Peptides against a protein of PDB entry 3C66. Designs and how they scored, part 36

Target 1, 189 residues: chain A of PDB entry 3C66
Amino acid sequence: KSWANLFEKNDFFFRYKFYLEITAYTRGSDEQHLKWSGLVESKVRLLVMKLEVLAGIKIAHPFTKPFESSYCCPTEDDYEMIQDKYGSHKTETALNALKLVTDENKEEESIKDAPKAYLSTMYIGLDFNIENKKEKVDIHIPCTEFVNLCRSFNEDYGDHKVFNLALRFVKGYDLPDEVFDENEKRPSK

## One batch from the design tools (peptide; made by RFdiffusion4, then SolubleMPNN)

Design b1_p12_5_s4 (from b1_p12_5, 5 letters changed)
Fold by OpenDDE base, seed 5:
Structure b1_p12_5_s4 (fold): chain B 189 residues (1-189), chain A 12 residues (1-12)
Amino acid sequence: as target 1 above (189 residues)
Amino acid sequence: SYTLHSDMVIDL
């Protein structure tokens, strides 16, 4: 299969049992988010390289396109809730309490000028080398190094009230609904 | 804060 087929949305999210999800969060302006998410996205390749050299990881393949979403986020508690609940099918239903910003509603007066949380999410598909009898793979080190790299790039990115970065290990059956088309059935356990 | 979720140790 050509590399092009690996980056088709529908094939990518069915190909792996495991994914690493990288979400850049911004509670601020669209311009702030574009700068922050663009930085994070530009560094994902470095994380992939660090994952690939781990003895338990056979393959680390990034999905090349970010998933973008935004919510009306009037409070800091809402922003914390988004960061806690986003990125897992088990918990993402809690986000229904917030107003999702869409192309259809973004011009509504109640949404246009509202405080927003912006999300840009990158996915890395993971295949593990089980043959080496490693029952456990620890990815804390490369993930922590990645976060530190992104956060240290600019002093402004140290402000956790505005800019956040989360990494979540997710099983394919627990991926967010955003990765599937309406006609696609979620992977079973 | 940044969140590394606790599941960074993958039990295979």
Scores: peptide ipSAE 0.158, ipTM 0.800, DockQ to the pose 0.740
Fold by OpenDDE base, seed 4:
Structure b1_p12_5_s4 (fold): chain B 189 residues (1-189), chain A 12 residues (1-12)
Amino acid sequence: as target 1 above (189 residues)
Amino acid sequence: SYTLHSDMVIDL
């Protein structure tokens, strides 16, 4: 398959058993988030390159488009909850306690002027080389380097009250519902 | 915070 076909949504979230999720969080303005998420997204290719050279990694394929979401986020505790619960099907139901901002509701006065948390999530599909006798693959190093690269780009990104970055290793059956279309059934265990 | 989830060690 051409590289182009690997970046189409169609089967990306069914193709791999494992995914790395990269979520840029911003509790602030849309403009702040656009800058932050844009930076993170611009660096994902560097993370992919570092993952691909790991002896246990056979394939690291990025999905080309971020998933965008935003929530009304009145408190810091809500922001921490979003960061804890987002990115896993097991925990994402906790986000139902927050108001998801949608195109339909964004102009409501109660939502328009509310503090918001913005999320941009990138996905990397992972395939592992089991034959290389490594029973374990540690991706902490490249992930840590990626986080450091992003957060060190601007001093403002050191403000954890506003800007955050999370990396989550997720199995295909535990991907968030947002990655599947209404007619798609999530992978089974 | 900048979060690396603990599951970054993958058992194959």
Scores: peptide ipSAE 0.163, ipTM 0.804, DockQ to the pose 0.721
Fold by OpenDDE base, seed 2:
Structure b1_p12_5_s4 (fold): chain B 189 residues (1-189), chain A 12 residues (1-12)
Amino acid sequence: as target 1 above (189 residues)
Amino acid sequence: SYTLHSDMVIDL
């Protein structure tokens, strides 16, 4: 398979058993989110490099495009809920309590001027070297270094009311619905 | 908040 096929959405989210999700959250303006998510995205390659050298990781392959979503987020509790529930198929249904912003509804008065949480999610497909008898791979160190790198880049990103960053390890069967097209069958457990 | 979910230890 050509390297080009590895970046096709449909192949990517079925290729790996495991994924690392990197979500940049912004409760603020679209401009704030663009700056924040752009920074996070610019650093993903550094995380990949750190993951690739870990014992037990065979491949760390980034998906090149972020997934973008936004929700009406009137309260801090809603923002916390988004950060807790997003990124897992098991929990994402809780987000149905919030108004998803779409191209169809974004101009509605109740949505247009509402406080919003913006989400940009990057995915890294992970393949592991099972032969190395390591029953466990710890990715805390590179992930923590990545978070610190992003967070420390600008003092404004220290405002947790506005800017957040989450990393989640997800099995392919538990990927959010957004990564699959309507006609695609979710990977089996 | 900036969060690493508890699943950063991968049991293979």
Scores: peptide ipSAE 0.163, ipTM 0.804, DockQ to the pose 0.731
Fold by OpenDDE base, seed 3:
Structure b1_p12_5_s4 (fold): chain B 189 residues (1-189), chain A 12 residues (1-12)
Amino acid sequence: as target 1 above (189 residues)
Amino acid sequence: SYTLHSDMVIDL
C-alpha cells in the first residue's frame, strides 16, 4: 500500500503538532509560476530526506498535493505583504485586503489583466524526538540548502521581484484556513 | 525545555 493512500487530507493536518510550510511565490505569469512551483515541488523530497536524518526529528512526512492560490498584486508592497502574512492563521486575514482570484472572477476584465501573485504551498508534518535530551532542533541548514538548490537551477529564479521562496515553521493550531475543510474544526492550542 | 527552530522567510 502506497504511504500516500494512508493519509487522507483530513487526518494529515490533525496528526502533527508542527508543520513546515514551503511556499513558492511568483509575481508574473501563470507559465512562470508553473515552472517555478514545479521545480520547488520536485525538490521537496530532498528536503524531507535531510530533515529525517536530524537527531531531533522522528518523522518528516510531506503532504502529497500543493495548495494553490493567486491574488491580484498591483504593487511590490502588495507582494511583500502577501509573503509576510500568508501561511499563518493569525496573519492571513490581512490578505482580505487583496482580491483573491477565483474560478468565478478570473474572467472579469479587471482581474484578467491585473498583475498577479501566484502561490503554491507544500506541507511537511513534523514529529520530534524529545527523549534524546536535545534542547534545540535546528532546521535552518537543510532549509537553506533547499532554497539554494531551487535558486541555483535557473538564473531567472534569482529575481526576487518575480520569484520567492518561504519556509515557515507552524504549529497545527496556526495552520492556514485553506488546509481544513468547511466541516473541520481547527486544532486547539 | 525542548526548543524548535523559528520561522524563516527567504527572499530569492
Scores: peptide ipSAE 0.054, ipTM 0.653, DockQ to the pose 0.064

Design b1_p12_6_s1 (from b1_p12_6, 5 letters changed)
Fold by OpenDDE base, seed 2:
Structure b1_p12_6_s1 (fold): chain B 189 residues (1-189), chain A 12 residues (1-12)
Amino acid sequence: as target 1 above (189 residues)
Amino acid sequence: MARLENTVFTPD
């Protein structure tokens, strides 16, 4: 398979059993989110480099395109709920309690001027050189360094009411529905 | 604080 085929959406989300999700959250303006998510995205390659050198990681392959979503987020509790429930197929159904912003509804008065949470999610496909299924992989250090790198870039990014960042290890069968097309079958457990 | 979820795991 050519390297080009590794960046095709359909192949990427079926290729790996495991993924690292990197989600930039912004409860604020679209401009704030663009700056924050753009920063996070710009640093993903540094995280990949750190992951690739870890024992037990064979491949850390970034998907090049973020997944974008936004929700009406009237309260801090809603923002916490989004951050808690997003990024896993098991929990993402809880987000149905919130109004997803779409191209069809974004101009509705109730949505247009509503407080919003913006989400940009990057994915890293992971393959492991672990023969023993009991061996643990620890990615805590590179993930923490990545978070610190992103958060320290601008003092404004210290405001957790506005800007948040999550890194989540996810199994391929538990990826959010957004990564699959309607005609695609979710990977089996 | 940033959310770091399952940063220590066993690939099963």
Scores: peptide ipSAE 0.498, ipTM 0.936, DockQ to the pose 0.853
Fold by OpenDDE base, seed 5:
Structure b1_p12_6_s1 (fold): chain B 189 residues (1-189), chain A 12 residues (1-12)
Amino acid sequence: as target 1 above (189 residues)
Amino acid sequence: MARLENTVFTPD
């Protein structure tokens, strides 16, 4: 496959057994989210470089386009629930309790002016060395360094009520539904 | 809150 084919949506999410999800959360304005998510996205390449040098990791390939979603988020508890449930097929059905903002509904009076949580998610496909497949891999250090790098860029990003960042290791069969087209079958175990 | 989920794993 050409390098270009690895960045096609449909090929990328079937290519790897394992993914690292990087989600920037903002409970605030669209402008706040654009700044925060744009910063996080700009730093993903640095995380990739740190992952690639780990002995257990053979390949770390970023998907170049973020997945964007937003929910009506009237409470701090709703914001915590979004952060807890998002990013896994096993748990994402809990988000159905919230109003997803879509192009079709964004102009509705009940949605337009409502408090929102914005999500931007980047994916890194991971391939591991065969000799290490039975051993534990630890990515905690590079992930922590990445979080600290993003949070330290501006003092405003220290406000956990507004700005959050999650890194989640996910198996390909447990990726969120957003990564697949309606006519695509989810990978099996 | 910053979340780091499953940062230690077996890739099986």
Scores: peptide ipSAE 0.498, ipTM 0.936, DockQ to the pose 0.813
Fold by OpenDDE base, seed 1:
Structure b1_p12_6_s1 (fold): chain B 189 residues (1-189), chain A 12 residues (1-12)
Amino acid sequence: as target 1 above (189 residues)
Amino acid sequence: MARLENTVFTPD
């Protein structure tokens, strides 16, 4: 089971040139994040179905597991910085200014009771059926419908100080380091 | 506000 999961992970992040990242953010309690991220995750399959029927999209393949992380997040500015910098290899190094919460450090007094931002990220691998490489693909409508579907589920999810949702189109060579194992080489351009 | 980044793109 673990080996099959590793194999599927390794193949998935090398298989496609393009990915859609869906990140649920919560600045609050773990319980708030579990509810929010669980809702978002439950709707990803509906987004996939909407993407698959678009002209020019050949394949929309979801990765089955979320990536989960959390940071000490003392201020609203730190929370904005996390949302701005997360999800791209080019920008993720800025997150090193914040304390990543790990299993090794979570019981430290400076971390345990600190305000936190929680992140759950889902990935969709994309393949395109475009004859002309200059043709544009527009996924704005299905992405907007997905966001509206998630945020309309509970009035509390309208509070952008606590709950946020990002959809980011990313090239395979610019995926976050978290998707690769330490022994794996990042895809080239 | 929701962040929608690069929802219109050219696959190159």
Scores: peptide ipSAE 0.499, ipTM 0.935, DockQ to the pose 0.873
Fold by OpenDDE base, seed 3:
Structure b1_p12_6_s1 (fold): chain B 189 residues (1-189), chain A 12 residues (1-12)
Amino acid sequence: as target 1 above (189 residues)
Amino acid sequence: MARLENTVFTPD
């Protein structure tokens, strides 16, 4: 059985206590986002390899599919707000102030022609060595190397007004609602 | 620069 077949969506987000979220943001066209997010996704395996060799990390397991969302994003402040609030259950309710683009509303004239922010989020489940549970784990270096690798691929990706990248360490009980099905209960603290 | 959040942590 391939590792991919062992991780149904439902099991993955309950299996780990800790996750690393990797979000590619694009305020621009769908084509720009497809190129940017596709690049980021293509490099996630390199980040996993760097995480797995850290003494405190027992397992770093990527989820195989990105989560996709898009919002009407009229201003740079809205784009900053999306990047600040997305990726945590505690803060994601602030995104309700923005218009989520859906299959049902994407053809509305007010949405079709509106500036958009696109989000693609990859998840890595993390398990830690029991012996090191009392010690601090530092993933800053491999995360920084990953960012630099993605940003250096094309000069256009240096434009922070259009292209952004976030890496967030999140506890399983604070994962965004998007990772759970309607019938699934969020993990408790 | 990219956002790097909580990259130094205790896994408790």
Scores: peptide ipSAE 0.502, ipTM 0.936, DockQ to the pose 0.829

Design b1_p12_6_s2 (from b1_p12_6 with K3R Y5E)
Fold by OpenDDE base, seed 5:
Structure b1_p12_6_s2 (fold): chain B 189 residues (1-189), chain A 12 residues (1-12)
Amino acid sequence: as target 1 above (189 residues)
Amino acid sequence: SARIENSVFTPD
């Protein structure tokens, strides 16, 4: 689509007041995550199409580049915590309790062979065509269909201990820090 | 299970 080349990072995360975050989680190998996240990413355009036809949605524009991160994830509780806290500026500080894997530390003995959770996040900027600001928008059905589409692709993706998928509606001022450069100011409420 | 959060919202 024409929007594929339209957006740069700096403009995209300031252009909209609202975003839909799609995060693929994997607690397992990098290979497992590559397959899972790749599948999810490949289906995002279908979700966009379903969102665009909703009466209340004027624009649904995906940011074409996924955001990638990984954490040392020793326990299932840690994995649940990641899924609970990631994707919102309000809660993401809880992730500081876990070791973020970086290019600088990935070869350290304590990190290299540690269990890891991998995250790939896609963002969709949303603009609305509502006459009344009090009108609710419901995107639950398209989101559910998207989840089902991804999960049903392979039986292995039914293992929630390994593979997870989250869709989160967020306001621009509550976007994770990862979407902004150090010199950029977070949007105000 | 998959998480779908805030799928019903008021865009204000």
Scores: peptide ipSAE 0.535, ipTM 0.940, DockQ to the pose 0.870
Fold by OpenDDE base, seed 1:
Structure b1_p12_6_s2 (fold): chain B 189 residues (1-189), chain A 12 residues (1-12)
Amino acid sequence: as target 1 above (189 residues)
Amino acid sequence: SARIENSVFTPD
């Protein structure tokens, strides 16, 4: 398959055993989120470059399109819960306690003016060049550099009550449901 | 806060 084909959804979420999730969170306005998520997304290519040069990483392949979602988020505790539970199939059902904003319900009076948390998630598929399956891989440095790069762009992004950024290493079988179509079977362990 | 989760792992 050509490199271009790998940017299509196709079998991207079945191709790798491991993924890095990058999620930009905003509890505020849609305008704030657009700026924050746009910045984060613009820097993902730099993270990929840093990952690719690590000896243990054979492939770091970004999925080019973000996944977007938003929830009614009336409290700071709800915002913390979203950040804790999102990004894993094991825990994402906890988000059902919150109202997901959809095209169908966004104009409802109870939703339209409600405080919201916005989420934009990018995915990187990972393949490793490790002969010994017991050898540890450490991607903490490039991830930290990425976070610092995003947070340092604007002083406002230092407000953790509004803007947050999460990088999560996940296995393919634990990817969120959002990445699969209804007719697709989740990868097994 | 910045969350970096499972950045050290064994790819098994």
Scores: peptide ipSAE 0.538, ipTM 0.941, DockQ to the pose 0.863
Fold by OpenDDE base, seed 4:
Structure b1_p12_6_s2 (fold): chain B 189 residues (1-189), chain A 12 residues (1-12)
Amino acid sequence: as target 1 above (189 residues)
Amino acid sequence: SARIENSVFTPD
């Protein structure tokens, strides 16, 4: 399929067995998050380029639109919990303990004025070309370089209390529920 | 902080 087809959700989250999730976190203002997530998103193409040249990676295709969510996040512990639990179907149910901000509730006083954690997640579909299926693939270096690139862009982004960045390798069957529509069935293990 | 999870894996 052409790159153009990857700009739409379509079957992107069924196309690959493996995905790299890139999540920008912000515990602060919407404006702060917009800048941070925008920066991260703008650099994803560089990560893709680095992944594509790695031995064993056949394809690295980004889904170009971010998934966005926000939670009421009154404490730093809550923020850590979000970062720990988000991005995997296995653990995402823990997020139910937090108040998800929605269009329906965002104007409620208890939510409107509450501290929030904002999340923007980009996905890269991965296909591998390895002779031995038991061989390990290591993407740590390009991921680290990506993190460093984003963090070093502005000194403010060094504040881990506010800005965070996570890269998580996940299998298709363990993708967060957010990537699937209600009428879609999660890929089987 | 920065989190990089499962960056070394077997793609099977």
Scores: peptide ipSAE 0.542, ipTM 0.941, DockQ to the pose 0.859; fails the geometry check
Fold by OpenDDE base, seed 2:
Structure b1_p12_6_s2 (fold): chain B 189 residues (1-189), chain A 12 residues (1-12)
Amino acid sequence: as target 1 above (189 residues)
Amino acid sequence: SARIENSVFTPD
């Protein structure tokens, strides 16, 4: 399999049992999000490099295309809920309580000028060298370093009311629906 | 602060 195939959607979300999700959140303007998410995305390769050198990790392959979504986010509690529930199939249904912004509805008066939360999510497929099913892998350090790198880039990104960043380890069967096409079947456990 | 979830895991 060529490297090129890994950077296309193809079977990327079926290829690995495990994924690291990197989500940049912005409750603010689309311009703010563009800058923030762009920064985060630009640093993902550094995280990959740090992951690849971990003994337990055989492969860390980034999916280079971000997944974009936005929600009407009237309150800070809604923003917290988004950050809590997004990124997992088992919890993402809670987001149905919020209005998803789409091309079809973005011009509606109730949506157009509403406060919004923007999400950009990058995915890294992970393969492990661990034969012992009980052995733990710890990616906390490189993840923390990545967060610090992103947050420290600009003082504005320290405002957690606006800018947030999440890294979540997920199993393939628990990936958000957004990564699959309508005709694709979610991976089984 | 940022959320880092399940960064210590068993890959099973």
Scores: peptide ipSAE 0.441, ipTM 0.923, DockQ to the pose 0.836

Design b1_p12_6_s3 (from b1_p12_6 with S1M K3R Y5E)
Fold by OpenDDE base, seed 2:
Structure b1_p12_6_s3 (fold): chain B 189 residues (1-189), chain A 12 residues (1-12)
Amino acid sequence: as target 1 above (189 residues)
Amino acid sequence: MARIENSVFTPD
């Protein structure tokens, strides 16, 4: 398959057993989020480069398009919940307690002017060189360096009440529902 | 603080 096919949604999220999720969170304006998420997205290629040189990693392929979502987020506790529960199929159902902002509802009076949390998520598909099932892979260092790179770019991004960044390693069967179409069956364990 | 979750894992 051509490299181009690796970036098609339907193939990408079924190709790998493991993924790294990179989520930029913003509790603020859409403009704030655009700047923050844009910065994070612009640095993903550097993270990929660092992952590719790790002995345990055979392949690190980024999906080229971010997944975008936003929720009504009236409290700081709600924002914490989003950060805790998002990014895993096992836990994402907890987000149903919040109002998802959609094109259909964004103009409703209760939603339009409500405080919002914005999410932009990038995915990296991972393949490993490890033959021994007991061997561990450690990606903590490159992930930490990536976080530091993003956070240090602007002092404003140090405000954790507004801007947050999460990196989560997930198995393909535990990917969020957003990566699959309604007619697609999620990968099996 | 930024969240780095499951950064040490066994790719089973």
Scores: peptide ipSAE 0.423, ipTM 0.922, DockQ to the pose 0.858
Fold by OpenDDE base, seed 1:
Structure b1_p12_6_s3 (fold): chain B 189 residues (1-189), chain A 12 residues (1-12)
Amino acid sequence: as target 1 above (189 residues)
Amino acid sequence: MARIENSVFTPD
């Protein structure tokens, strides 16, 4: 199997028990989001490299395609809610209170000119080399360095009202529904 | 705000 096949969806979201989610958020224009998410995506490979050298991590495998979504986001509270609830199957149903922007509805008058929050999410599958299941793994330093790298690129990215970045460690059974096809069954615990 | 969630964990 070619190296290229490793980056196809295939069974990626079933292959690992653990994933790191990297989400770039933008409450602003599409242009602002394209710049911000593009920057974040361009740096993910550096995070992978830093994770791979950690003694407890056997594999850090990036899924190369981002997942993209956008919501009508009238208020700052809505934006905070999106950031709190997105990225986990347990909490993502709360997002149903907001209008998801789709190709079918994007031209509606109530949606077209509405304030929006844009989301781009990258996934890293993780496998661990831990003999003792009680041993803790700490990825905080690489994650912090990654955040600092992205935020320091442009002063505008310091505006937390517009640009945000989240890294979330999740179990495979708690991945968002977006990563699975309609015919796929969510992994069990 | 930058969010780093569950960065210290026990793989169980």
Scores: peptide ipSAE 0.511, ipTM 0.939, DockQ to the pose 0.871
Fold by OpenDDE base, seed 5:
Structure b1_p12_6_s3 (fold): chain B 189 residues (1-189), chain A 12 residues (1-12)
Amino acid sequence: as target 1 above (189 residues)
Amino acid sequence: MARIENSVFTPD
């Protein structure tokens, strides 16, 4: 496949068995989220570079575009729930308890002025060396370094009530529904 | 809260 094909949405999410999800969360203004998510996105290439040098990692390919979503988020508990449940097909149905903001509903009075949690998610497709496929791989160090890099950029990003960052390793069959079109069947085990 | 989930895994 050409390099361009790896960045086609439908091809990318069927190409790998494993993915790393990087999600920037903001409970605040759209402007706050734009700055925070933009920073996180700008640093993803550094994480990729650190992953590529690990012995067990054959390939780390980032998807070029973030996935954007937002929810009405009245409470801190709701914000914690979003961070706990998002990023896995197994658990994302719990988010149905919250109001998803869409282009169709964003102008509704009950939504327009409501407190919101914003999410921007980047994906890295992972391929592993065949010789290491039965061994444990540890990506905790580069992930921690990435988090520290993002959080240390501005003192405001240390406020966990507003700004959060999650890195989640996920199998292709457990990717969130957002990565697939309505007419596509998700990968099976 | 910053989260790093499933950072140790077997790729099988």
Scores: peptide ipSAE 0.500, ipTM 0.937, DockQ to the pose 0.809
Fold by OpenDDE base, seed 3:
Structure b1_p12_6_s3 (fold): chain B 189 residues (1-189), chain A 12 residues (1-12)
Amino acid sequence: as target 1 above (189 residues)
Amino acid sequence: MARIENSVFTPD
């Protein structure tokens, strides 16, 4: 099916068994995050092109809309914890220890002026062309090139205390809860 | 540093 059919969320997170998650992290201002995440998002199509030419990958389809969240992040250790735990259903419950910023609470005095970590996540659905189920796929090179492309755009993005980027391969049953609507059931193993 | 996790995998 053409990329045009992927504009609708409807079955994207049920269509593939495997996904690549691309998360841009910012511990700083909303403006800093907007610039960083916007840059990362603008380069995702280049990563897709590099993935599509790999022998083991049959399809690499990006979901066009980013998923966005933010947390109160008072310490650098909290920021590291967010980056460690986010992006997997198995570990995301650890984020409940932090205050999620919502439209309902963002104007509260304790939240409004608090240090924040911003997250923007892009998803790529993956289908594989592997005859032998024991064959490994290696996407490390395209992922590294993508990271280097994003980080080299501006010297400020070299500050890992503020700007971070993660790429994670995830099985469909281990996707974060954010990708599913309340009426949708998570895919089984 | 950037995190690249599970970049080598078996798609089963």
Scores: peptide ipSAE 0.510, ipTM 0.939, DockQ to the pose 0.869

